# Ledger of designs, part 3: peptides against a protein of PDB entry 6J54

Target 1, 223 residues: chain A of PDB entry 6J54
Amino acid sequence: NENLFASFIAPTMMGLPIVTLIIMFPSLLFPTPKRLINNRTISIQQWLIQLTSKQMMAIHNQKGQTWSLMLMSLIMFIGSTNILGLLPHSFTPTTQLSMNLGMAIPLWSATVFTGFRYKTKTSLAHFLPQGTPALLIPMLVIIETISLFIQPVALAVRLTANITAGHLLIHLIGGATLALLNINTMTAFITFTILILLTILEFAVALIQAYVFTLLVSLYLHD
Target 2, 42 residues: chain B of PDB entry 6J54
Amino acid sequence: QFQFTGIKKYFNSYTLTGRMNCVLATYGGIALLVLYFKLRSK

## One batch from the design tools (peptide)

Design b1_p8_2_s3 (made by RFdiffusion4, then SolubleMPNN; from b1_p8_2, 5 letters changed)
Fold by OpenDDE base, seed 4:
Structure b1_p8_2_s3 (fold): chain B 223 residues (1-223), chain C 42 residues (1-42), chain A 8 residues (1-8)
Amino acid sequence: as target 1 above (223 residues)
Amino acid sequence: as target 2 above (42 residues)
Amino acid sequence: YTFFQLIQ
């Protein structure tokens, strides 16, 4: 079933990968404000960025608020790429685990190192939850250490799996709808309705996964 | 809130310093065990 | 059919 995974192959033109252009494309959708009163689209975008920044950065101190630009750019990038990936014949870079690992590992490492640098005492204490029975301390410290190293992997896999699974379901149900059109029109209508509902859900999932990814990076910075 | 005396003052799961010391002690113990087995294999 | 092929 080569047709099922064809959409996840990195696109190339004349043997040259165009993935770089696809990754840079969302930046064109968010131009920098030039006027005191911008267009409605830019104003809405800036408003959304301000709201999300206020909510996400509320848990951070002044040092953590320096990451606001990075986190906001991250959520806008992932969100825009995920939404654009729902367009027909589009390639979603976030369906590639390599892409998400490439984002998750550096961001995670930066947050962890920042924590150890400025809050060494709290960061080391974080490996042991409060109130742990004395006999469980060594085991729990080991588990928490392992959990720390799994965080970047879980962050990348979560995003990759959710976006990829959504696209696969759209392809499968879409293909099933086409096949059922000539067999049973009523069943095809049901599958088509499911396809529409799934597409709407995937728009929400696309934004939620962007938010969750950025939020978890923010939480790792805070903790 | 917590009154710890003796070794519990430095190694506890309730205070920040105590938790840190427990973590360091755990890592130190593991490092010593690894070192012991490494030297033993020679 | 064309619409579905476009989405696929």
Scores: peptide ipSAE 0.026, ipTM 0.794, DockQ to the pose 0.015
Fold by OpenDDE base, seed 5:
Structure b1_p8_2_s3 (fold): chain B 223 residues (1-223), chain C 42 residues (1-42), chain A 8 residues (1-8)
Amino acid sequence: as target 1 above (223 residues)
Amino acid sequence: as target 2 above (42 residues)
Amino acid sequence: YTFFQLIQ
C-alpha cells in the first residue's frame, strides 16, 4: 500500500524542498527565440503556441485578449508538467490538490471579480438563465450561486483526479504484468498490451486536462 | 425584442436588466429572511 | 525487469 502512493509524496533532498525545482524545470524546455528564423524545434513550438493562442482567444474581445499571456503560460505549464509526470519515478506536482487549488482559486476569483467590475449587469444576469419560468426563479438563482462557488473546486479536483487516477492505473497494471510474468506469459502479454494502450491514453489525458483547465478559466472570463 | 409592461418590465427572465433585478430581489429576500430569524431569536 | 521497476 505504501509503495502504491510513494510516487505522490513530495520529494526532499537533505531536508530541502526540491519540489520548487521540479515545478520550475518545465520552463527550461521552452526557450525564448533569439533569431528572426529560429531552429526547427523552436519554430514548431512557437507555431503551436500561436495556433493554440488564436484558438483560445477567438472567443474573447480585445479586453479579454489581454489575458492571452497568462492563459498560454498556464496551458504550457500544466501540459508540460503532466507529460513529464508520466516519466518513470517522476513527481507530478499537478497530482497535489493543494497545487491545483492554488492555481484554480486565484484565477477563478480574478475572472469573477473582473466580470463584476466591467460587466456588472451581465455577470449578475448569469445567475438566472434566459426563459426561466417565474416560479422557479428563486430556486434557480440559489442553485446557480452554489454552482459558481463549486467551479474552482471542480477545476482543481478534475485535474488532480484524472492525473492521479492515470498514475495509479499505470502502477497497478505494471505491477500485475510483472507478477504474471512468472505465472503465465500469455496473460502477462495481454496485461502488457493494456499497459501500453493506457500509457498512450494518459499522454492524451495529460494534454486534454491542461487544455480543459485553461479553457474553463477562459470561459469564466468571457462570461 | 421582448415588450414587457408593468412589473414584468423590471422583473423578467428574458432581458438583462430583468434578470439582474430578479437576482437582486432573490438575494434581498434571503437577506431579509436571515435577518428576521436572527431578530426573532433575540 | 528494469522497465517494470521504472513503472513501480
Scores: peptide ipSAE 0.027, ipTM 0.786, DockQ to the pose 0.015
Fold by OpenDDE base, seed 2:
Structure b1_p8_2_s3 (fold): chain B 223 residues (1-223), chain C 42 residues (1-42), chain A 8 residues (1-8)
Amino acid sequence: as target 1 above (223 residues)
Amino acid sequence: as target 2 above (42 residues)
Amino acid sequence: YTFFQLIQ
């Protein structure tokens, strides 16, 4: 069990944490454009950023669009870290619940407080869905209040669980394939195929989770 | 589209103001209940 | 084998 979770231990070198370097590393992969017509890779990167930015911010008003920089930086950060985490012997900071809570709670609180400041009536009204029978109003308001406070936790746990589970499955199936190579080659081939499919899936999941995380933060801002 | 009269005008689950008032009323009621029990416990 | 060991 210890070997299974060894990949999730925060790495240290000579007693010094390297986590900070790992967190900062993805930023090096996104250089700022300096030319009108950049390299093909940078152009594609900027194109993707613009597309995602347009899609995510389309639901927001002009005031909400001021959050575009933060939201786009968030999705790029989470997405890049998740993708890099699929590399062998790599450490993904997003597998740490503390990391995800550290992102979720402030962002959630900021969106909620922003909502209460600028759209007080609407924000308060969100605690009561439309068309609720009068007798159920008090109970439903309480439930909705609890739901609100669970949002940051659910946001963080979702990201952590999905990324962690994916890594864990890759390790388990990878280990199983290796073990089965000496026992039964046919079964090892089957498990290897599953491993390949899973790795492809995890690449998609890595991006999807980054998108969902950012989208939900954006949605909370809109609401 | 919704025409409410009387108290329903201020407390309804359809209008924005009505929903807000309902939420505030519920929180106020809970706060009063908590306060009541707190004062009673002392 | 080395590939699988690297993944682990």
Scores: peptide ipSAE 0.027, ipTM 0.796, DockQ to the pose 0.016
Fold by OpenDDE base, seed 3:
Structure b1_p8_2_s3 (fold): chain B 223 residues (1-223), chain C 42 residues (1-42), chain A 8 residues (1-8)
Amino acid sequence: as target 1 above (223 residues)
Amino acid sequence: as target 2 above (42 residues)
Amino acid sequence: YTFFQLIQ
């Protein structure tokens, strides 16, 4: 149905794209702390950021920890946009593959180039696993090279697919529930229960995908 | 620590240097093959 | 059904 995919169309107002405003909106939800003892909301946000920062940066050395600001901003951006995207009549920018590729490709490229710059020998050696038989070396190097180039695509597609699929399922099950209310109330109740469980799951998926996206970028930097 | 002698010292799958050289040799071989076919087509 | 229309 035309209505099913209408929520994924980039919104415009008077011919002007408002996508820029939507992308910038999550920044307003995370104000900088100003007081010694902040309110509960800011305190919880800071605690979560510190917790995730400690976990993600534990695997990195001093040079890798310089990426902490970028990685934390990335997870907060993706997480907030995904959560806000679950609101009614909202547009989720992370459902657009172009946006996710726009994030994945530069970050992946930066991690790869950083690896080649500081750990050239280790990075080149990573294309050949240790203990590979001599006859399989050329083929395995090619496979590992292809695997490297698939990483940014897989990173972007994973985020796009999971968020988009979740939105579509909520729309479909919601529409089915509405249609079944006039046909069979018991079946409509079952589908409604599924819708509630799915919605709860999608809130979790929204955060998990933000975490996985950031974690994989971090792991690519570590390798 | 692995003790390799001869050609295995430079081309092995156990040491970092050996693996690096194997990768470079593979890319070099591919580049030479591509160059050969490109020059042959002219 | 207003709630469902909001989700759609």
Scores: peptide ipSAE 0.024, ipTM 0.795, DockQ to the pose 0.016

Design b1_p8_2_s4 (made by RFdiffusion4, then SolubleMPNN; from b1_p8_2, 3 letters changed)
Fold by OpenDDE base, seed 1:
Structure b1_p8_2_s4 (fold): chain B 223 residues (1-223), chain C 42 residues (1-42), chain A 8 residues (1-8)
Amino acid sequence: as target 1 above (223 residues)
Amino acid sequence: as target 2 above (42 residues)
Amino acid sequence: FNYLQLIS
């Protein structure tokens, strides 16, 4: 049997990494509509995109709404990759911390830079919460500065840890269920029930993490 | 709206400008401390 | 159960 971390190894085909193809695969699931009245699948997809777009962009002004395309593409990408990763024998690129950092750092830097360029006074003021006692100002400014630099790391680690932990749990409980089938059927049934519940949870987590990741990027842009 | 006088007008934790000035003052102080120790080490 | 073997 393969080790627990075999599912997280970047797959290769004939010595060539196919990670690029895996990353590009979700884009094929969202075709561009061509007709005035699309089929059921495309209509539902467009409806979902519009709903999420309205929800996420409600907190942004006109300038912030310029980021709508990027944020919506981000949530669709992360969400689709996470859901596809729950398929058997599938590789999830979002389990790689390097990939998540590769997304978090540029997006974070772009939002921070945009804030300092267009809202310099407000951005600098965010390093000091309103109503802070005078004696705590220097320490709090330092803490807030450190917190700013931890944001991209926390953003990437949150996504990586949640997806990775979920996959590991499904693998472990699935293996335990198979082992218990030959020992005690009743116990195996209990573990199987837990596995089903966990799988449902992981589907929800996959979508939630995509939403949270995009929402936090959006929130940093709003600040 | 808050009414501040003296140095509190420029350094306060309630107004936007005051908060900005406090942040800049903090960074300025840290920079001066770093420069002091750097010059002292030479 | 075949699904379990696939994910295991």
Scores: peptide ipSAE 0.020, ipTM 0.781, DockQ to the pose 0.016
Fold by OpenDDE base, seed 3:
Structure b1_p8_2_s4 (fold): chain B 223 residues (1-223), chain C 42 residues (1-42), chain A 8 residues (1-8)
Amino acid sequence: as target 1 above (223 residues)
Amino acid sequence: as target 2 above (42 residues)
Amino acid sequence: FNYLQLIS
């Protein structure tokens, strides 16, 4: 029996890690437009990027809109890696908590420091909700401080857990379907139907998690 | 708009400045407590 | 801000 977590092991070729090549591969799928009228694929990509850019930057002022390149590159990177990770026998870098923490912590820190630098009064006041009774102020400030430090961890764990859980479910249900084919064809058909529905769901989850990750980073910046 | 007088003008949970001062006072109090226990141990 | 975290 194969290890359930074998797909999450960093792949090596000839003793050399190829994780760097895998991480850089999605960049090849998004070429820069060079023509006035591009092909259908590039046109759809640019249209999607423009729509998401308009939606995410609508809540930001002019200074916040300077982060558009970072946020759009982030959503495209996470989204593309998640979608590519759904291919059979592929390695998904976003299943590694170290990678997601490596993205979440710096981005969170940058947004928090930016907030304290440009909007010090508002950022400090955010630790105390409006209308808090006087006796609860010190406790609530501590809770909000702890909540702030949990944000980068929650951001990374959410992405890691959702992608990892989806891959494990596909693997388990796929294995069950193969095992049931020799026992009962009817039950195997039911599990196969569930597998198809789950796969479709995972495609949606892959895009949603990329969007949510980027949206939360954007929201932290907006505060 | 709330009209606050006295100490409530500077420390309240409704105004932006009041909330900021409450947060700073809380952190200052915690820092003083930590400093007190650190100096007491010596 | 907190609402978006809850629904995410």
Scores: peptide ipSAE 0.023, ipTM 0.814, DockQ to the pose 0.033
Fold by OpenDDE base, seed 2:
Structure b1_p8_2_s4 (fold): chain B 223 residues (1-223), chain C 42 residues (1-42), chain A 8 residues (1-8)
Amino acid sequence: as target 1 above (223 residues)
Amino acid sequence: as target 2 above (42 residues)
Amino acid sequence: FNYLQLIS
């Protein structure tokens, strides 16, 4: 019996958790530019960062654009960790709900508190959708309040679930492919094809989830 | 732009201020209810 | 923007 969740166990080396090293590793992949004209890889990275930054900050005013550094660092971190997590025998910190909550809750709190501090009227008004009937106001305010508190949880769970599910699927189909190699080569080829397609999909999902996570944080800030 | 008169001017679901006031009124009402039951229970 | 939250 194979442990399907073995890949999600926090790795230890000599009894010491090496999760910290894994978390810090993506930072090494993004060196700071030193030249006006950098290498092709660095140039592409900077170009992508600029594109994403421009896209994400387009919805924000000048005050909201002060969060650009944090949001861009967040998307780069989550994206890189998710991509690296697709490597065999790699540990993805974003599969840990604790980590994602650790990111979601503070960021959500910061955005909410910032909203209440600088845009109190607008923030309070968001608890009541425009045009609601008078009789539904109290109930709707309560629901919106609850919804607000569920936002960080949903944010974290979404990321965790998507990444975890993808890894599990890759593992399952990969295992099935190996098992079918000894039974029927043709079926094994089919499953292998599916595995490849799934892997490609997971690469996309890895980036999309990073984007969505950061985007939602950004949207909370926009509100 | 909606023009409201009377109480609807301050409590409406269309204007920003009106929505805010409705939210505050809701929370205030809930708080008062909770306070009432808390004081009544003791 | 609420719709975007649901789509994601």
Scores: peptide ipSAE 0.022, ipTM 0.814, DockQ to the pose 0.033
Fold by OpenDDE base, seed 5:
Structure b1_p8_2_s4 (fold): chain B 223 residues (1-223), chain C 42 residues (1-42), chain A 8 residues (1-8)
Amino acid sequence: as target 1 above (223 residues)
Amino acid sequence: as target 2 above (42 residues)
Amino acid sequence: FNYLQLIS
């Protein structure tokens, strides 16, 4: 592969974009239960969803817990797409900044507008931290306002950068390992070990970034 | 916990209402400054 | 809240 970024190009089949099918594919991995006692795999999935739901929604009141379905679907979507993206020659939609901005901006806007609509006083007061000296109030309000608008960008860039960097590192170390096999087998073994450890790390990063993305959206909703 | 009197009752960094008023005053001041410079440029 | 905000 002469192009290291070939894996980030949107795939097409017979001239038709396949991105839509790739985005929908993770939903097939999580079927809805139909029995009182479900299959072992489905039971484990439901247990994990319930566990994560209890952890994330513990900080929210009853009105905030209405967002539980959306937040849980979001973490499952991002997590599953990131894990599937680690498969060889797979396309990861979350490596596209446009995709992540498309999720971050509406969710951020919804949380901010919901806060201003139902808790106007508290939302406006959040632009000024408690105990601020009087002389620093105008400058700090401006900084906090700018910080608010950076939130959706930081949310999207964090996810995009972490997933993209992980993919690039796997490709680079993998390519180096293959090149070293023809030069020195011992050195190639060391780089191969690093590649395995890096791959395991990327699996963890894929799940953590999905959790952090959803958690931050939930945290913005708490206001 | 905190009891304020006078102007500090409405503009403080400790109470919820005081913080809100400080934010609104800051935005209002910035808006007036921007408006002043726009009108002066003509 | 403050601890998680440091990561963001």
Scores: peptide ipSAE 0.024, ipTM 0.810, DockQ to the pose 0.032

## One batch from the design tools (peptide)

Design b1_p9_1 (made by RFdiffusion4)
Fold by OpenDDE base, seed 3:
Structure b1_p9_1 (fold): chain B 223 residues (1-223), chain C 42 residues (1-42), chain A 9 residues (1-9)
Amino acid sequence: as target 1 above (223 residues)
Amino acid sequence: as target 2 above (42 residues)
Amino acid sequence: SISHVHFLI
């Protein structure tokens, strides 16, 4: 059904892509602090960023803590885009697999290369778990190598699938609710209640997926 | 500390160096096999 | 290790 997937089409205006503007829009929601005592919204944002930064970067050394800016910007970007995507008639860039792959592959490759650069022995040894029987070593190394290359794909697909599935469910349940309004009001009320609960869940999922995406990138960096 | 002697000192699944050497040996073996089949096809 | 965490999430 064209109507079901219409919200996932990249919007254009007079042949010009406006997706660039949509991607840049979340940056306007996070202004830089200018005063010692800022507004409540800015103070809350800074507080949240500080909390998440302390939690995520606690496992990293000094060299790893240099990634704090990138990781915090990443979680804020994905989180804000996911939340904004729940607005009516909005377009979510994170529903596009190309967008998520464009983030996952470079970040994953960067973490892998940095690991091999600074911790070569540990990174190579990671392909073989401790205590592996000698006969299983070659097969297990191959499996771990394959597992490594699946990481960026799994990272991108997880985000895409969770956000896209949530949007589809909201559309389907919403459409069902509208269709049942004139058929059975009691059933329509039940579906509407489910819709409300689902929307609340999707707000949580939007933030969780942003956190998980950033956390996994951080963990890949730490090894 | 693990006490390994002989070849097990360099190729083991318990020490960091041993694990690294096992991984390198595995990749080296695969590379040699690929090279063998590539040269055989010529 | 990280591989276990990756599959758990």
Scores: peptide ipSAE 0.304, ipTM 0.892, DockQ to the pose 0.031
Fold by OpenDDE base, seed 2:
Structure b1_p9_1 (fold): chain B 223 residues (1-223), chain C 42 residues (1-42), chain A 9 residues (1-9)
Amino acid sequence: as target 1 above (223 residues)
Amino acid sequence: as target 2 above (42 residues)
Amino acid sequence: SISHVHFLI
């Protein structure tokens, strides 16, 4: 069990938290463009950012589009950390529930408060679905209220669980592959193939989870 | 689109205002109940 | 609502 979860322990060096450096590292991968025509890599990066920005902000009004910078930075951060976390001995900060809650709760709170501030009537109305029978109104309002408070938890847990489960699965399958090398080479080959397919899947999951996390925050803003 | 008369005009599940009022009424009712039991417990 | 659907996914 200890070996299984060793990769999820927050790394420290000489008692100093190196997690801060790990969290800040992805920022170095996204340099600010200084030229009108940049390198191919930077151009592709900017293009992707613009595409995702347009897609996510298309549902928002002008006021909601002010969140574009924050949401884009969020998706880039989560996506990059998730991808970097797939490196063999890398630590993925997004596997820590505390970190994900640290992102989810403030962002959720901000979206909720923003909604109540600028769209008070609509936000309050969202606690009652349209067309609800009169007798079910009180109970449904309570349920919707509870559902609201579950949102940040679900947001954080979803990200944490998906990323952690992927890492755990890769570790298990990888370990099994190594163990089977001296036992049954054919089975080891099959397991290794599964590992490769799983790794490819986890790359996709890493990006999808970043997208979903950011999208849901955006949707909460839109209500 | 929705034509309501009387109390249904203010408390309905179809209009935004009606839905808002229903939500507020629900919260108000719960608050009053909590207050009642709190005062009763003392 | 759409938000709830995405919330459940």
Scores: peptide ipSAE 0.305, ipTM 0.890, DockQ to the pose 0.031
Fold by OpenDDE base, seed 1:
Structure b1_p9_1 (fold): chain B 223 residues (1-223), chain C 42 residues (1-42), chain A 9 residues (1-9)
Amino acid sequence: as target 1 above (223 residues)
Amino acid sequence: as target 2 above (42 residues)
Amino acid sequence: SISHVHFLI
C-alpha cells in the first residue's frame, strides 16, 4: 500500500534534502530569551522547561545534573517534532526508525559508558539483581546482559511504533470519513467523532512518548 | 550489614562486591567455554 | 527490578 505509507516517505525537493530543514524547524519555535521579563510564549516555555527539569533531574546527583541540558533539549525536540507532525499533510521525522536509532544508540552508549566510568562496581553489579538464588546467577546474568543491548532498540522502536501507529490510524479513519460522506452521513458523523477523539489522544501520545524516551535515557544514566 | 564466611563472602547476590564478582565469574566462565570450543575446532 | 521497569515502559 504505497498510498498509505506515502506520508512517511522522506520528502525531497529538486534533489535537495528538505528533511534537514524539517528537522531544524522546531529550533525556531524555542527562541533564546533576551529580556528579563519575556513574552508570554517564552515565559510559558521556560516555566514548562523548569518544571520538567526539576521533575526529571530529581533522581540524579550533582554529576547527573550535568545532563540536564541534553535531556531537556531531547524532550523538547522529540515533543515538538511529534506535535508538528500531527499537522495535516506534514512529515514527521520521528516516524523514521533510522532517526530514532540515531538518537537512541548514541544516548544509550553515552549513559552506559558514563556509568562504567564513574560507577564501575554498581554498573557491573546491575547485571545481577539483589537476592538472586545461587543456581540462577549464571542464567540471569546472561539475560540481563542481553536486556542491556536490547535497550537502545526498544527505545527507538517504542517511539517509532507509537508515533507511526497514531499517524496511520488518523489517516485511515480520516480517509474513511471522507469516503462515507457521500454514502452514509450518519456513519460518517460517528467516524468523524472517533477521528476527533483519536486526534486528541495522539497529541497526548506525542508528548508522552517524548517524555518516556527522555525519562528512560535519564533512568539509564541513573542506573 | 551481611555476615558471610568462606567463598560466600566474595560470591554472593546481596553485597555490591559479591554481585560484581558473580558477574565477572560468569563472564569469565563463558569466555573460557568459548576459548575451549575455538581451540577444539582447530 | 529497575531494569525490568526500563524494558516494560
Scores: peptide ipSAE 0.325, ipTM 0.889, DockQ to the pose 0.033
Fold by OpenDDE base, seed 4:
Structure b1_p9_1 (fold): chain B 223 residues (1-223), chain C 42 residues (1-42), chain A 9 residues (1-9)
Amino acid sequence: as target 1 above (223 residues)
Amino acid sequence: as target 2 above (42 residues)
Amino acid sequence: SISHVHFLI
């Protein structure tokens, strides 16, 4: 079964990790605009960024809107890496929990600290939901505190699990299709159809997970 | 909209200030308990 | 609470 997880091994060439180059590769797909009227591709990218920026940053005040560049870069990075990971023989860095934790923990920490610095009263009050019965206050504060520390883990695990599971399913269904080609052609055709539908779904999942990850970071910033 | 008097004015689950104080009181209580058990074990 | 929504999403 090592073939199932072979695609998730960090790629190396001559003992040197090329994962760094893979992580940097999506940056080449989003060149900086140099002209007043850019290419159609750049114009579409900028349009999408502006739309998503307006939508996500609408909940933030001026202080929160300073995070617009970071959040837009984050969604573009995760989205592009997830989509590129669906290409054959591609390695998806976001399938690695270490990668996602490396993003989630600092971003979560920054949002939490920013909240405590500028909205101390509100941030502390969030540990107790409004209208909580008096007898449940101590327990609920503890639970909410634990919940806070679970947020970065949940953020990373959610992204990792969704992307990894999708890749595994594609490999399993793909492998089953190949195995059934010589056994039952009709069943192989059905399995292949499922593979196609699953692949289409994974493209959507790839973008949704990028959006959810960025959105949750944004929500944590807003509190 | 909420009329609280006495201790409920400062410690309530409805007002922002009250919720904050409840959280601080909870943390303070836990800290004191931990301190108590730590000093007792010595 | 909003915090619970954050966890469930």
Scores: peptide ipSAE 0.309, ipTM 0.893, DockQ to the pose 0.033

